# Ledger of designs, part 95: peptides against a protein of PDB entry 6FRK

Target 1, 411 residues: chain A of PDB entry 6FRK
Amino acid sequence: NEEVLNAMLKEVCTALLEADVNIKLVKQLRENVKSAIDLEEMASGLNKRKMIQHAVFKELVKLVDPGVKAWTPTKGKQNVIMFVGLQGSGKTTTCSKLAYYYQRKGWKTCLICADTFRAGAFDQLKQNATKARIPFYGSYTEMDPVIIASEGVEKFKNENFEIIIVDTSGRHKQEDSLFEEMLQVANAIQPDNIVYVMDASIGQACEAQAKAFKDKVDVASVIVTKLDGHAKGGGALSAVAATKSPIIFIGTGEHIDDFEPFKTQPFISKLLGMGDIEGLIDKVNELKLDDNEALIEKLKHGQFTLRDMYEQFQNIMKMGPFSQILGMIPGFGTDFMSKGNEQESMARLKKLMTIMDSMNDQELDSTDGAKVFSKQPGRIQRVARGSGVSTRDVQELLTQYTKFAQMVKKM

## One batch from the design tools (peptide; aimed at target 1 L326 F332 T334 D335)

Design b2_p28_7_s4 (made by RFdiffusion4, then SolubleMPNN; from b2_p28_7, 12 letters changed)
Fold by OpenDDE base, seed 5:
Structure b2_p28_7_s4 (fold): chain B 411 residues (1-411), chain A 28 residues (1-28)
Amino acid sequence: as target 1 above (411 residues)
Amino acid sequence: KEEELKKAKEEHPEAALLKEILRELSEL
């Protein structure tokens, strides 16, 4: 029994090391899991494999929890958010993603480029900001990041912006000059939140990098980037352990909308390769929802319409309560949706369907439904009036559709 | 398991899509 436990723990430890989890954290996790299982095995004749998986999952959840409440912006106030991180971490792109996220939520959002070191930093920020219709500030001539950051923050405070995001200079490696510059900027602008941006693909270097930032600047939040494709994200555990700061968002691709609030349970499930769809496949088969050969063929061709999305929403509505459906997916624990959130999620789903009920066949059956609406903005106004919602609610629906259509193109 | 998951997504793209829809809806 102990040999089987030790063999399984060795496999889990190997997989966590291959996922870029720090060796010290893996060792601590192994000791904690052993202690937890020895107590549970005395209490129940349960399947040892399930017990080990549950104990590993529980200890990884604790490693992602810093025990500190995440900072959140205050509505109607001026919230200054400073970004810090190495060059190539995706910091500048992440500033634009966060600005776009808050803008879509109806915050008056702006961007400041205080990166004076990297040639074309301001042009890159300006391109991203202009594409997203986000106000921006920066200079082509000013070389002091403190001056640019101070002037930009003052300007946008005077214009009553609610979210003021400051992008700073990165470096290729840890340098004392980088940390002193960041500290000078932080002292000048007095940010409400300092966000460390970490690249998940740097593996075992995550701990040392995250620690060096936390030891020099008051990091209060972490954003992990490049969690698309092959990056298992084990370095995120090292960042939380070193910074004692929560992961607030993750970057899941190159697009401005490939950005989501961090969720502990789905992240740990993905890290363990527990992102199993078997339970959902079993449920789809039980409900005979697999009879849609036409949908399967569309998905294989990277085609996804607003009608296809509507049909999937109908299928979800037929599966029953969201808490039960999610509870069937490995890594969505029973606590993932409080009973209050379930009714709200179902009401949101019904609202999205009601918006689509006001669309015409040309809009519903278009392989690029979002582009149909973007080319003719009068369609958004018609659908909004027909469904009794705001034009913003229709734009939010089209943004969700665009996310799903992009996922289908990557399948 | 990653190869099995990839294979399961290739064999059942509808279930993979439903999972992603459920994920996005759970975050709303």
Scores: peptide ipSAE 0.189, ipTM 0.725, DockQ to the pose 0.053
OpenDDE base, seeds 1, 2, 3, 4: peptide ipSAE 0.082, 0.187, 0.086, 0.167; ipTM 0.642, 0.739, 0.645, 0.736; seed 3 fails the geometry check

Design b2_p28_8 (made by RFdiffusion4)
Pose (drawn by RFdiffusion4):
Structure b2_p28_8 (pose): chain A 374 residues (1-38, 47-273, 303-411), chain P 28 residues (1-28)
Amino acid sequence: NEEVLNAMLKEVCTALLEADVNIKLVKQLRENVKSAIDNKRKMIQHAVFKELVKLVDPGVKAWTPTKGKQNVIMFVGLQGSGKTTTCSKLAYYYQRKGWKTCLICADTFRAGAFDQLKQNATKARIPFYGSYTEMDPVIIASEGVEKFKNENFEIIIVDTSGRHKQEDSLFEEMLQVANAIQPDNIVYVMDASIGQACEAQAKAFKDKVDVASVIVTKLDGHAKGGGALSAVAATKSPIIFIGTGEHIDDFEPFKTQPFISKLLGQFTLRDMYEQFQNIMKMGPFSQILGMIPGFGTDFMSKGNEQESMARLKKLMTIMDSMNDQELDSTDGAKVFSKQPGRIQRVARGSGVSTRDVQELLTQYTKFAQMVKKM
Amino acid sequence: TEEAEEEAEEKLMEAAEEAAEAAEEAAE
C-alpha cells in the first residue's frame, strides 16, 4: 500500500513538472501531500486537489478600484509577456463596466510601441497618451497621469517597457517611473509558457518595485501556466485576470478551480421530540422540579411520570430509523404525514409498530398546540 | 378532574423551563 501511494504520487509530480511548475514546489508538494495524508481515484485526487488549493492561495485579496477616484495602474513584466496587449484588454474591460478608462504609453525603447498602443486604443475607443519624441518614460508617465487627472479619469493604466533583472539600468528606470506616478496597483504580467526562470525574475520584480497583482497571458494555447505558482509565491500577489487570445475581448477574471483542474488534468413532532429528550435528560431530575415551595401541586401522578422517562428511547429508535431529510426537516411531522410510507420502515427495523404512533400522534397534537400557544 | 390534571401538567412544564434556565445560568 506504500507502493500504490508512490506510483500514483510520482505520476502527479511528472504531471506538474510537465505543466512548467517549479521543481522546488513539486518536490515540496510531494512531501506535503505525503505528510498530510497520514472510487479509489477519488480518495486520492481529492487529497491532491486540496493540497493544490493550499498553494494557489496567497492569502491576499485583490486590489479593486474605487469609482469616483483616480486609480493609477502600472504594468510590469518581462520582454514580450503581453503588457501592451493586456493594457488594452484591461482598459476595455473596465470601460465596458462603466469606468472612464485611459491608456498611457511609457515605452521609450521598443520600436513601434506607441504605434502599437495607439492602434489598440484607437480600435477599442479608449483615450490614450504617449509620445513619438519623448525618450524619458518618467516624463511620459508623469505628464500623462497629470493630463488624465485634470480630466478626471478613474482608471489610468500606464504601459511600461519590457525589462529583465540582470539589466539594473531598466530596473532603476522602472522604480523611477513608479515613484513619479505613484501607482495604486502594480500588475505583473507573465507569459503562461515560462519555465523555471520564472521565480527569479518575479522575485526581483517584487524587490525593486511593489507588485500587488499578477496577470497570466497566452493561456489560450497548450501552456497550462504552472509558472504562475512561482510568481504568486514570489510577488505575494494573487492572479486577478488571465489572457486567452490576441484580441481585446480575450480576457477574463481568474478563477482558481478551473485553473487547478487544467493544471492537474412553529412546533413539530421533531421539536416535541427534542423538548422531551431534554426533559428525560433532565428526567432523573424530576424530583428537583417538585422542590419549589407552594408549587408541588402533584408529583408523578398515576405513575405516568415513570413511562414519560421510558418512551423517549423507543421514540429514538424512530429517529435512529430516520435519515437526514426527515431529521433536519423544519417540520419533522409533515415529511411523514404526506408519505405515510415512511411510517412503515420506521416501524420495521426499530421494532415499534405503526399503531403506537396513533396514540403518540394524539399526544403530539396536544403538545404542538401548547407550544404555538407558548 | 381532567382540567385539574391539565393545569398540573402545565405548571410542571413551567417549573421544568425555569429549572433548565437556572441550570444554564449556574453553568455560565

Design b2_p28_8_s1 (made by RFdiffusion4, then SolubleMPNN; from b2_p28_8, 18 letters changed)
Fold by OpenDDE base, seed 2:
Structure b2_p28_8_s1 (fold): chain B 411 residues (1-411), chain A 28 residues (1-28)
Amino acid sequence: as target 1 above (411 residues)
Amino acid sequence: EEEKEEEALEKKLQNFLLLKELLEKLKK
C-alpha cells in the first residue's frame, strides 16, 4: 500500500512540476498528502487513486487560498486600483480587461496610463480603451508617473468614476528604480488595491518575481495572465505563496473578453487535468438550458429542425468564447480551437442565422427541412432574396443542416 | 479556407451537442 501511494504521489508530483509548481511547494504538498491519507482506509478497498487525488486536491486548494479575503470594489465609491508587474507580463492588456469587465457590469470605469518609460505605452492603452469605449487619461509630455497618476486619479474622482485603474511602468528586470517609482505612485494616489500581474509562462521564475514585488510594494491581489491551453498554472501557486495575496482574475487569451474571475476549485481541477466540470455546469446553467429540455428530448428521438439549429446557434453565441467552454472539458485541450477562427466562426454563425430569419415556420419546424427546400426550389430563391444572400449560400446552409441532422440521428 | 472554417464550425457544434448531453447526464 505504501509503495502504491508513493508511486501515485510520484506521478502527481511529476505532473505538478511539469505544470511549473514550485519544487518547495510540491515537496510540502507531498508531505501533507502523506500525512492526510489514512493508510488503514486505503486497505479497506477504497479507490486508492481517488483518495490520493482528493488529498492532493485539498492540499492544492490550501496553496491557492492565502487565507486572506480578496479585495472587492465598493459600489458608488471611487475605487483606485494600481497595477504593477514586469514588462511582458500582460499588465497593460490586463488593465483594459479589468476595466472592460467592470464596465460590462455597470461600473463607471476608467484607465490611467502612468507608464512614462515605454515609448507608445499611452498609445497602446488609448487604443485598447477606445476600442472598449473606456475613458482614459495619460500624457505624451509629462515624464513623472506620480504627476500623471495623481492628476488622472483626481480628475476621475471629481467625475465620480467608481473604478479607477492605474497602469504603471514595467521593466524587463527587477530594478530598484522601478520599485521606487511604484512606491512613489502608490504613496501619491493611495490605491485601495494593488494588483500584481504575473505571466504564467515564466514558470519557476514566478516565485522570485512575485516576492520581489511584494517586498517593495503592498501587493494585495494577483492576476495571472497567459493561462491559455498551453499555460502551466503552477506559477499561480508560487505567486500566491510569495505575495500572500489571492488570485482575483485570470487572463485566458489576447481578447479583451479573455478574462474571468478566479475560481479555486476549477483552477485546481484544470491544473490536475480533471477539467472544470463545475464551471462548465455553471456556464451552462447561466444559459437557462431548462428552456432546452424540449430540444434535448427531440435530440434523443433523432429529431432536429432548422429552428433547433437556430436555437443552438443562439446558445453558442450566448456562451461567448467557445474556446473557454472546451477548455473546461476534461481531455479537450484548448488546442482544438485556434483563437483566430473564433470570430470568423461567430460571423459565419450570424450569417447563417440571418438566412434562417428569412425562413417561414413550415421550413424552420420541418423535421426534414432540406427535403422541404428540395421539393420546392422556389423557397431557396425566396429565402436568398429575403436575406440578401445567394441561392448558393442557402444551399450551403441546408447542406450544413443535413450534416447536423445526420449526426443527431447517430447520437 | 472556407472548407476549413466549415469543418471548424461543425466540430464546434458537435462539441456543443456532446457537452449538452454530458451535462444532462451530470444533472441526473
Scores: peptide ipSAE 0.012, ipTM 0.333, DockQ to the pose 0.102
OpenDDE base, seeds 1, 3, 4, 5: peptide ipSAE 0.008, 0.008, 0.013, 0.013; ipTM 0.347, 0.337, 0.345, 0.321; seeds 1, 3, 4, 5 fail the geometry check

Design b2_p28_8_s2 (made by RFdiffusion4, then SolubleMPNN; from b2_p28_8, 21 letters changed)
Fold by OpenDDE base, seed 4:
Structure b2_p28_8_s2 (fold): chain B 411 residues (1-411), chain A 28 residues (1-28)
Amino acid sequence: as target 1 above (411 residues)
Amino acid sequence: EEEKLEKELENFLKNFLLALKELEEKLK
């Protein structure tokens, strides 16, 4: 039993290291799990793998909990939120995402660009803010970030804004001048929350970077970005350990809405490659698929039409980024779809829907749509011409439909 | 019963996304 435990713990430790979890944390977790597992309970015929996974899960939940309650904005007050982080961390994009999140929740939200170091920083913020219809402040002429931040905060306080987000300069490296500037800005505007933005893709460097920021600035919250990429987010545990501050949000893609409140359970589940089935079900339920019951009934009866496939394509397109949806399914890692492929995947899905838009009701509503097309090959040519695609593309769609319909019949 | 439905839905979505990926790879 101890050999089996050690073998399984070695597999889990390897997976956590591959997920960019800090080697010190992995070692400590291994010892804690080993101490928490009763070997006698393992002998009683319980699924040893599930028991170890549960023990690992419980210890990871403790590692992501700093024991400090996350700061939350107060309704009807002016809440000043200062962002800090390195250049390329996604800080500026995250400011816009957070502003958009609060705006959609009915908060009077604004953005301030206090990045005077990067050429075009204000233009980029202005472009993002304008697209999202978020009020913004900045200067093309003022070079002192303290003046810009102070004037912007005062302006938006006087205009009774509830959420005032201040984006600061980022550097490529930890420079003393950056930390001095951040401290001067923080002292001038007296933020209610200081948010450290961390790129999950930096892996083992997360601890050292997070510590360097916490040692200079009173970081109270962490946002982890680029969790849509190859990074499984193990660096987030290092950031929590180093800052002793909670993760409040995560960035899950390139779009302004690819931003969600941090949830411990789903995050740890994804980190372990267990997926987020509950979150996937919640997303499916949020779609108010009045047809979910109808779909489930059709699936139970082994019925699946081309129209049902079309409706499922529409539903998937509404669920958000494919990378997010895939990352919620157990065994589908974030690596399953490369970032650049998501827009291309959506375009391909739209192309498939355009092919189906050229089908008639008899073809769409047939319980054996593939057989309808196989019996009358002229239908394939009609649909191909109507949708502006090759007959091969229509045949590939029908081949995939047939695979789906066969899977549904086996359910 | 609810847990069974959730698992069926999960399996459906998983299979659906797999076949979408296969389709995308063939349409390249």
Scores: peptide ipSAE 0.058, ipTM 0.616, DockQ to the pose 0.022
OpenDDE base, seeds 1, 2, 3, 5: peptide ipSAE 0.031, 0.027, 0.039, 0.040; ipTM 0.572, 0.446, 0.564, 0.600; seed 2 fails the geometry check

Design b2_p28_8_s3 (made by RFdiffusion4, then SolubleMPNN; from b2_p28_8, 21 letters changed; failed a check: too like the target's own chain)
Amino acid sequence: EKEKEEKAFLEKLKQFLKLLEELKKLAE

Design b2_p28_8_s4 (made by RFdiffusion4, then SolubleMPNN; from b2_p28_8, 19 letters changed; failed a check: too like the target's own chain)
Amino acid sequence: EEKKKEEAEKLKLLQFLLAEELLKKLAE

## One batch from the design tools (peptide; aimed at target 1 L326 F332 D335)

Design b2_p29_1 (made by RFdiffusion4; failed a check: the pose's geometry)
Pose (drawn by RFdiffusion4):
Structure b2_p29_1 (pose): chain A 374 residues (1-38, 47-273, 303-411), chain P 29 residues (1-29)
Amino acid sequence: NEEVLNAMLKEVCTALLEADVNIKLVKQLRENVKSAIDNKRKMIQHAVFKELVKLVDPGVKAWTPTKGKQNVIMFVGLQGSGKTTTCSKLAYYYQRKGWKTCLICADTFRAGAFDQLKQNATKARIPFYGSYTEMDPVIIASEGVEKFKNENFEIIIVDTSGRHKQEDSLFEEMLQVANAIQPDNIVYVMDASIGQACEAQAKAFKDKVDVASVIVTKLDGHAKGGGALSAVAATKSPIIFIGTGEHIDDFEPFKTQPFISKLLGQFTLRDMYEQFQNIMKMGPFSQILGMIPGFGTDFMSKGNEQESMARLKKLMTIMDSMNDQELDSTDGAKVFSKQPGRIQRVARGSGVSTRDVQELLTQYTKFAQMVKKM
Amino acid sequence: EEEEEEEEELREIALELRQELSEEEEEEE
């Protein structure tokens, strides 16, 4: 049985290693689901599913904008990850939700970058800012957020150039662009086909600049996006959106369950009963109930107080014979009145007859009356 | 403290039920 756990466990470790999941997290997840584990494919895959939900959970809720206030969002990520494409996908998302959204092109390096964001904004009917001539992105971003602030826009999305960590020049310029415009949220956009080099870059981005949200693009293809587990652990940020194509409407919020599945592949007879059950539990205590001075009108009249401390176990064989629909019903007596066929099965395996209940049903009706009167 | 209060309230209810049953028996008699 120890060999059936390991053959089926190394087959999921290969399923995650092929889904570009970091080898550090596969080796760690393997001994996490081995230590926490101490119709067969369901008792195993359910344990694997709960262990994955433990990893995709960063514990941090997403940053959501406030209507009637200026929200500046700054995009960061590697070269070619889809920042300019996801810039228009997000401005189009909120603009359709009713936000005064605008775009700013703070890329002064990439050829045809302002022309790219201009044509994406021209098409989606979204205001845009940038420059062919201005070579300083700190100037383009500052003079753009200033312009769209004096025009009272609620979503101001600043696009930046692609950068990698070994370029300290572009990482300083990213930190200065973030310090000039002071964004409310910084989004780390990552390609879904990224391999093992993802945790190092995503971590260096978190160190130089404060990353609070992660977007995973190019998920409409064969890439399952296992590199996102390493960006969530590195940036400490949840995934808010995913990209699912080249167009502006190929964009939707991140849901954890479908991504993990792809990455993996009035008084009733029942109340009359419980009140009795507690009066029998408090039944050997009936002599304490006759203690009150001037209140002892009677005690155990006609000896019938002894069988009121004997009827509740026989009535329990009816409850033992009951399932969770009858037991958890608001009116435990209405489930059997409509279907007196349930009065025969309760009588079979519990040894009580269907006759005994007629006297109980009268005793029940009287008890149900005096509580609605209570 | 709250458990004691609940036990007191249940005792009061059980006493009231007994009184009502003793009155019904007297009337029948």

Design b2_p29_1_s1 (made by RFdiffusion4, then SolubleMPNN; from b2_p29_1, 18 letters changed)
Fold by OpenDDE base, seed 4:
Structure b2_p29_1_s1 (fold): chain B 411 residues (1-411), chain A 29 residues (1-29)
Amino acid sequence: as target 1 above (411 residues)
Amino acid sequence: KKEEEELKKQLELARLLLEEKAKEELEKK
């Protein structure tokens, strides 16, 4: 039993290291899991894998909890939120995402560009803010970020804005001059929250970077970006450990809506490759798929019609960005669907649905749709003419349907 | 082959989504 435990813990530790979890945290977790697992309970025939996964999950939840309650804005007050982070962390994009999030929740939100170091920073912020219809402030002529931040905060306080987001300069390296500028801005505007933005893709560098920011500025919140790529988010654990600050939001893509409140349970589940079951359920509930109980029952019985395939394609098309949904499913890595492949896949599904729109109820509702068409080849020609496609395209659809029906019967 | 594997994954996705919803609705009853 101890050998089996050690083997399974080795696999979990390898997976956590591959997820960019810091080696010190992985070692500590391994010791804590070993101490938490009762070897006698493992002998009682309980699923050893589930027990180890549960123990690992529980210890990872503790690592994501800094023991500090996340700051939340107060309704009807002016809440000043200062953003800090390196260039390329997604800081400027994240400012716009956070502003848009609060605006959609009915908060009066605005953006301030206090990045005077990067040429075109204000133009980029202005472009993003204008697209999202978010009020913004900045200067083309003022070079002091303290003046811009102070004037912008004062302006938006006087206009009774509730959420005032200040974007600061990001440099490629940790430089003393960057930290001095951040301190001067923070002292001038007296922010209610300082948000550190971290790129999840920097892997093992997350701890050192997060520590360097926390040692210089009073970071109270963390936002982790680029969780849509290869980064499994293990660097987020390092950020929490180093900053002693909660993760409040995550960036899950390039779109302004690819931004969500941090949830501990779904995040740890995804980190372990268990998927985001909670987020998946939330997405399925948003689809109002209440009529799908009958479809689920048919699929459980290995029944699959062309109509059932059509309805599934409709549901798929309603789910929105496939990349987000796939990233919520166990064993589906985010790499599988580049945005280009998603649009092409959606266009293909729409083409297949257009072919099925030319089928009759007998063809759609047959438990063996492919056999109906094979017995009467004239049906293929009718459907091809009706949908404006080749007889080959209809035959390819029927071949795909047959493969799906076989897959459903095996599942 | 690549296109077929993509469609298989989409179907598997839809099934898994529906199965998880069904489990949660059964646990609430």
Scores: peptide ipSAE 0.008, ipTM 0.321, DockQ to the pose 0.021
OpenDDE base, seeds 1, 2, 3, 5: peptide ipSAE 0.007, 0.000, 0.007, 0.007; ipTM 0.322, 0.300, 0.349, 0.330; seed 2 fails the geometry check

Design b2_p29_1_s2 (made by RFdiffusion4, then SolubleMPNN; from b2_p29_1, 16 letters changed)
Fold by OpenDDE base, seed 4:
Structure b2_p29_1_s2 (fold): chain B 411 residues (1-411), chain A 29 residues (1-29)
Amino acid sequence: as target 1 above (411 residues)
Amino acid sequence: EEELKKLLEQLELAQKLLKELAEEEKKKE
């Protein structure tokens, strides 16, 4: 029994190391799991694998709990949230995602660009904020981030904003000048929360980076980004251990909606490759996939219309990041779609749907939509004109439809 | 279990569709 336990713990430890969990944490976890497992209970015929998985799960839950309550904004107050982190961590994008999250929850939210170091930082923030209809502040002429942050915070406090997010300068390296600037900004604006943004893809460097920030700035919250990539999120455990601060949100994509509140149980389940069946069920229920039973039944009978394709594209677009959904399914690796391909595919889907919006019911509901267009080429020209695309683009859509219809007939 | 199975079938279809779209985009580059 002890040999079996040691073998299974070795497999789990290997998987955790491959998930970028810090080697010290993996060693501690192994010892804690060994001490928590009653070998006598394992002898009683319980599924040894399930017991070990449960013990590992419990110890991982403890590792993501810093023992401190996460800061939450107070309704009807001005909550100042300062962001800190390295350049390339996704900090600026995460500021916009958090602002958009609170705006969608009915909070009066704004953004301040206090990044004077990076050329075009304010233009990037302005572009993101304008697209999301989020009020913003910054300067093209002021070079002192303390002045910009102070003026912006004062302005938005006077305008009764509830969520005031301040983006700061990032650096490529941990430089003393960066930490001094962050301290000066923090002292001037007196933030209610300081959020450290960490890139999960930095792997074993997560501990050292998180510690360096915590040693200089009073980090109270962590946001982990790029969890949709090859990073399984093991670096998040290192960030919590180093900062003694809770993870409050995770970034799961490049889109502004690819942002969710941190949930311990689903996160640990995903980290262990167990998937997130509960979150998957919730997401399915949100999608109202029950209305698709008729579509699935048609697909099983090899009936696939242009309307059926359009409805499938709508469903795909409603699902959001498909990589996130796949990552909720046990045994589906996140590696299946590179994010770049997903956004490009979504833009293409939207273009195809725009072409289909110029089709009539006879074209959409035909069991052989491609044949309807081939018999009457004037339909292609009508649809092309109606959607503002070339006749070639419509022909490409019909070619794709034919390929999909053939694929469905083989499922 | 039946709802989960239906979902998995839909997700598999969606994945195949997205993969085919991505492959066709790579051919245009």
Scores: peptide ipSAE 0.063, ipTM 0.622, DockQ to the pose 0.058
OpenDDE base, seeds 1, 2, 3, 5: peptide ipSAE 0.028, 0.031, 0.027, 0.028; ipTM 0.566, 0.597, 0.519, 0.561

Design b2_p29_1_s3 (made by RFdiffusion4, then SolubleMPNN; from b2_p29_1, 18 letters changed)
Fold by OpenDDE base, seed 1:
Structure b2_p29_1_s3 (fold): chain B 411 residues (1-411), chain A 29 residues (1-29)
Amino acid sequence: as target 1 above (411 residues)
Amino acid sequence: DEELKKLKELLELARKLKEEEAKEEKKKE
């Protein structure tokens, strides 16, 4: 019985190590799980596998919970949020994602670029902010990040902004000069929250980096980035353990919308490869897929139009990267995510939608859209010209639609 | 349960499409 337990724990520990969970945390978890398992209950013929999985899940929940309540902004107040993290952590992109998240929730949000070290930092922030219609501040001439941060915070406080996000310099190494600069900025602007941005892909280095930041700067929140694709997020556990600070958000791709509030249960479920059924349901509910009852009813009747396909592509795009949606389904392994760049899949869907935007209602609402185009080849040329694509691209779309409609008829 | 079932059906459809696309790309190579 102990040998069977040890063998199963070894498999779980291997899976956690393959998920970039720190070896110290995996060892501690193994000991905690072993101590939490009642060997007497296991002797009674209870499903040992389920018991071990539950114990592992429970101990992972504890590792992600720092026991500290996450900071939340106060409505109608000026909330200063300072971002800290290494270069390449996705810090600047995450500032824009967080700003956009609050803006979409009706917060008066702005961005400040206090990164004077990286050439083009302000241009990058300005580009991201302008695309999202987020007010921004920075300087092309001022080299002191303290001055820029102070002036920007004062400006946006005077303009009654509710969310004031300050991006700081990220460096490649744990340099004392970076930490001193961050401290000087923090002292000058007196942030309500300091957010450490961590790249999930750095794996075993997460603990040491997160600790180095926490030892120098009063990190109160963590955001984990690059949880798209192959990054299983085991480094997030190390960040929480080292910072004793909650994960508040996760970055799940390169798009500004690829950003979500952190949820412990879905994250651990995903980490264990159990899927995220709850997050899938939440995303579905956010999409108002209830409006898709009509679509599902049409699908049940084997009716599928180009408009129905367009609406389905819109839904997929609203749910985020299709690979992430698939990764939320139990039994869709990471291998299905690996076969396509998420950006390429989204770009392809967007291209198909742009072609369909050049179609007329007769073409879109036909139960046999491909036959409408086959009977009048001049329609293909019109749509191709209207969408700026080749006639071949339109024919490929119609071929794809025909395959889809045939699948729907077989459902 | 019905919403989850409906979603699984949609996702299975989308999966089949993506698998067919991947098969067509392999035929163009």
Scores: peptide ipSAE 0.000, ipTM 0.230, DockQ to the pose 0.153
OpenDDE base, seeds 2, 3, 4, 5: peptide ipSAE 0.000, 0.000, 0.000, 0.000; ipTM 0.228, 0.228, 0.225, 0.222; seeds 4, 5 fail the geometry check

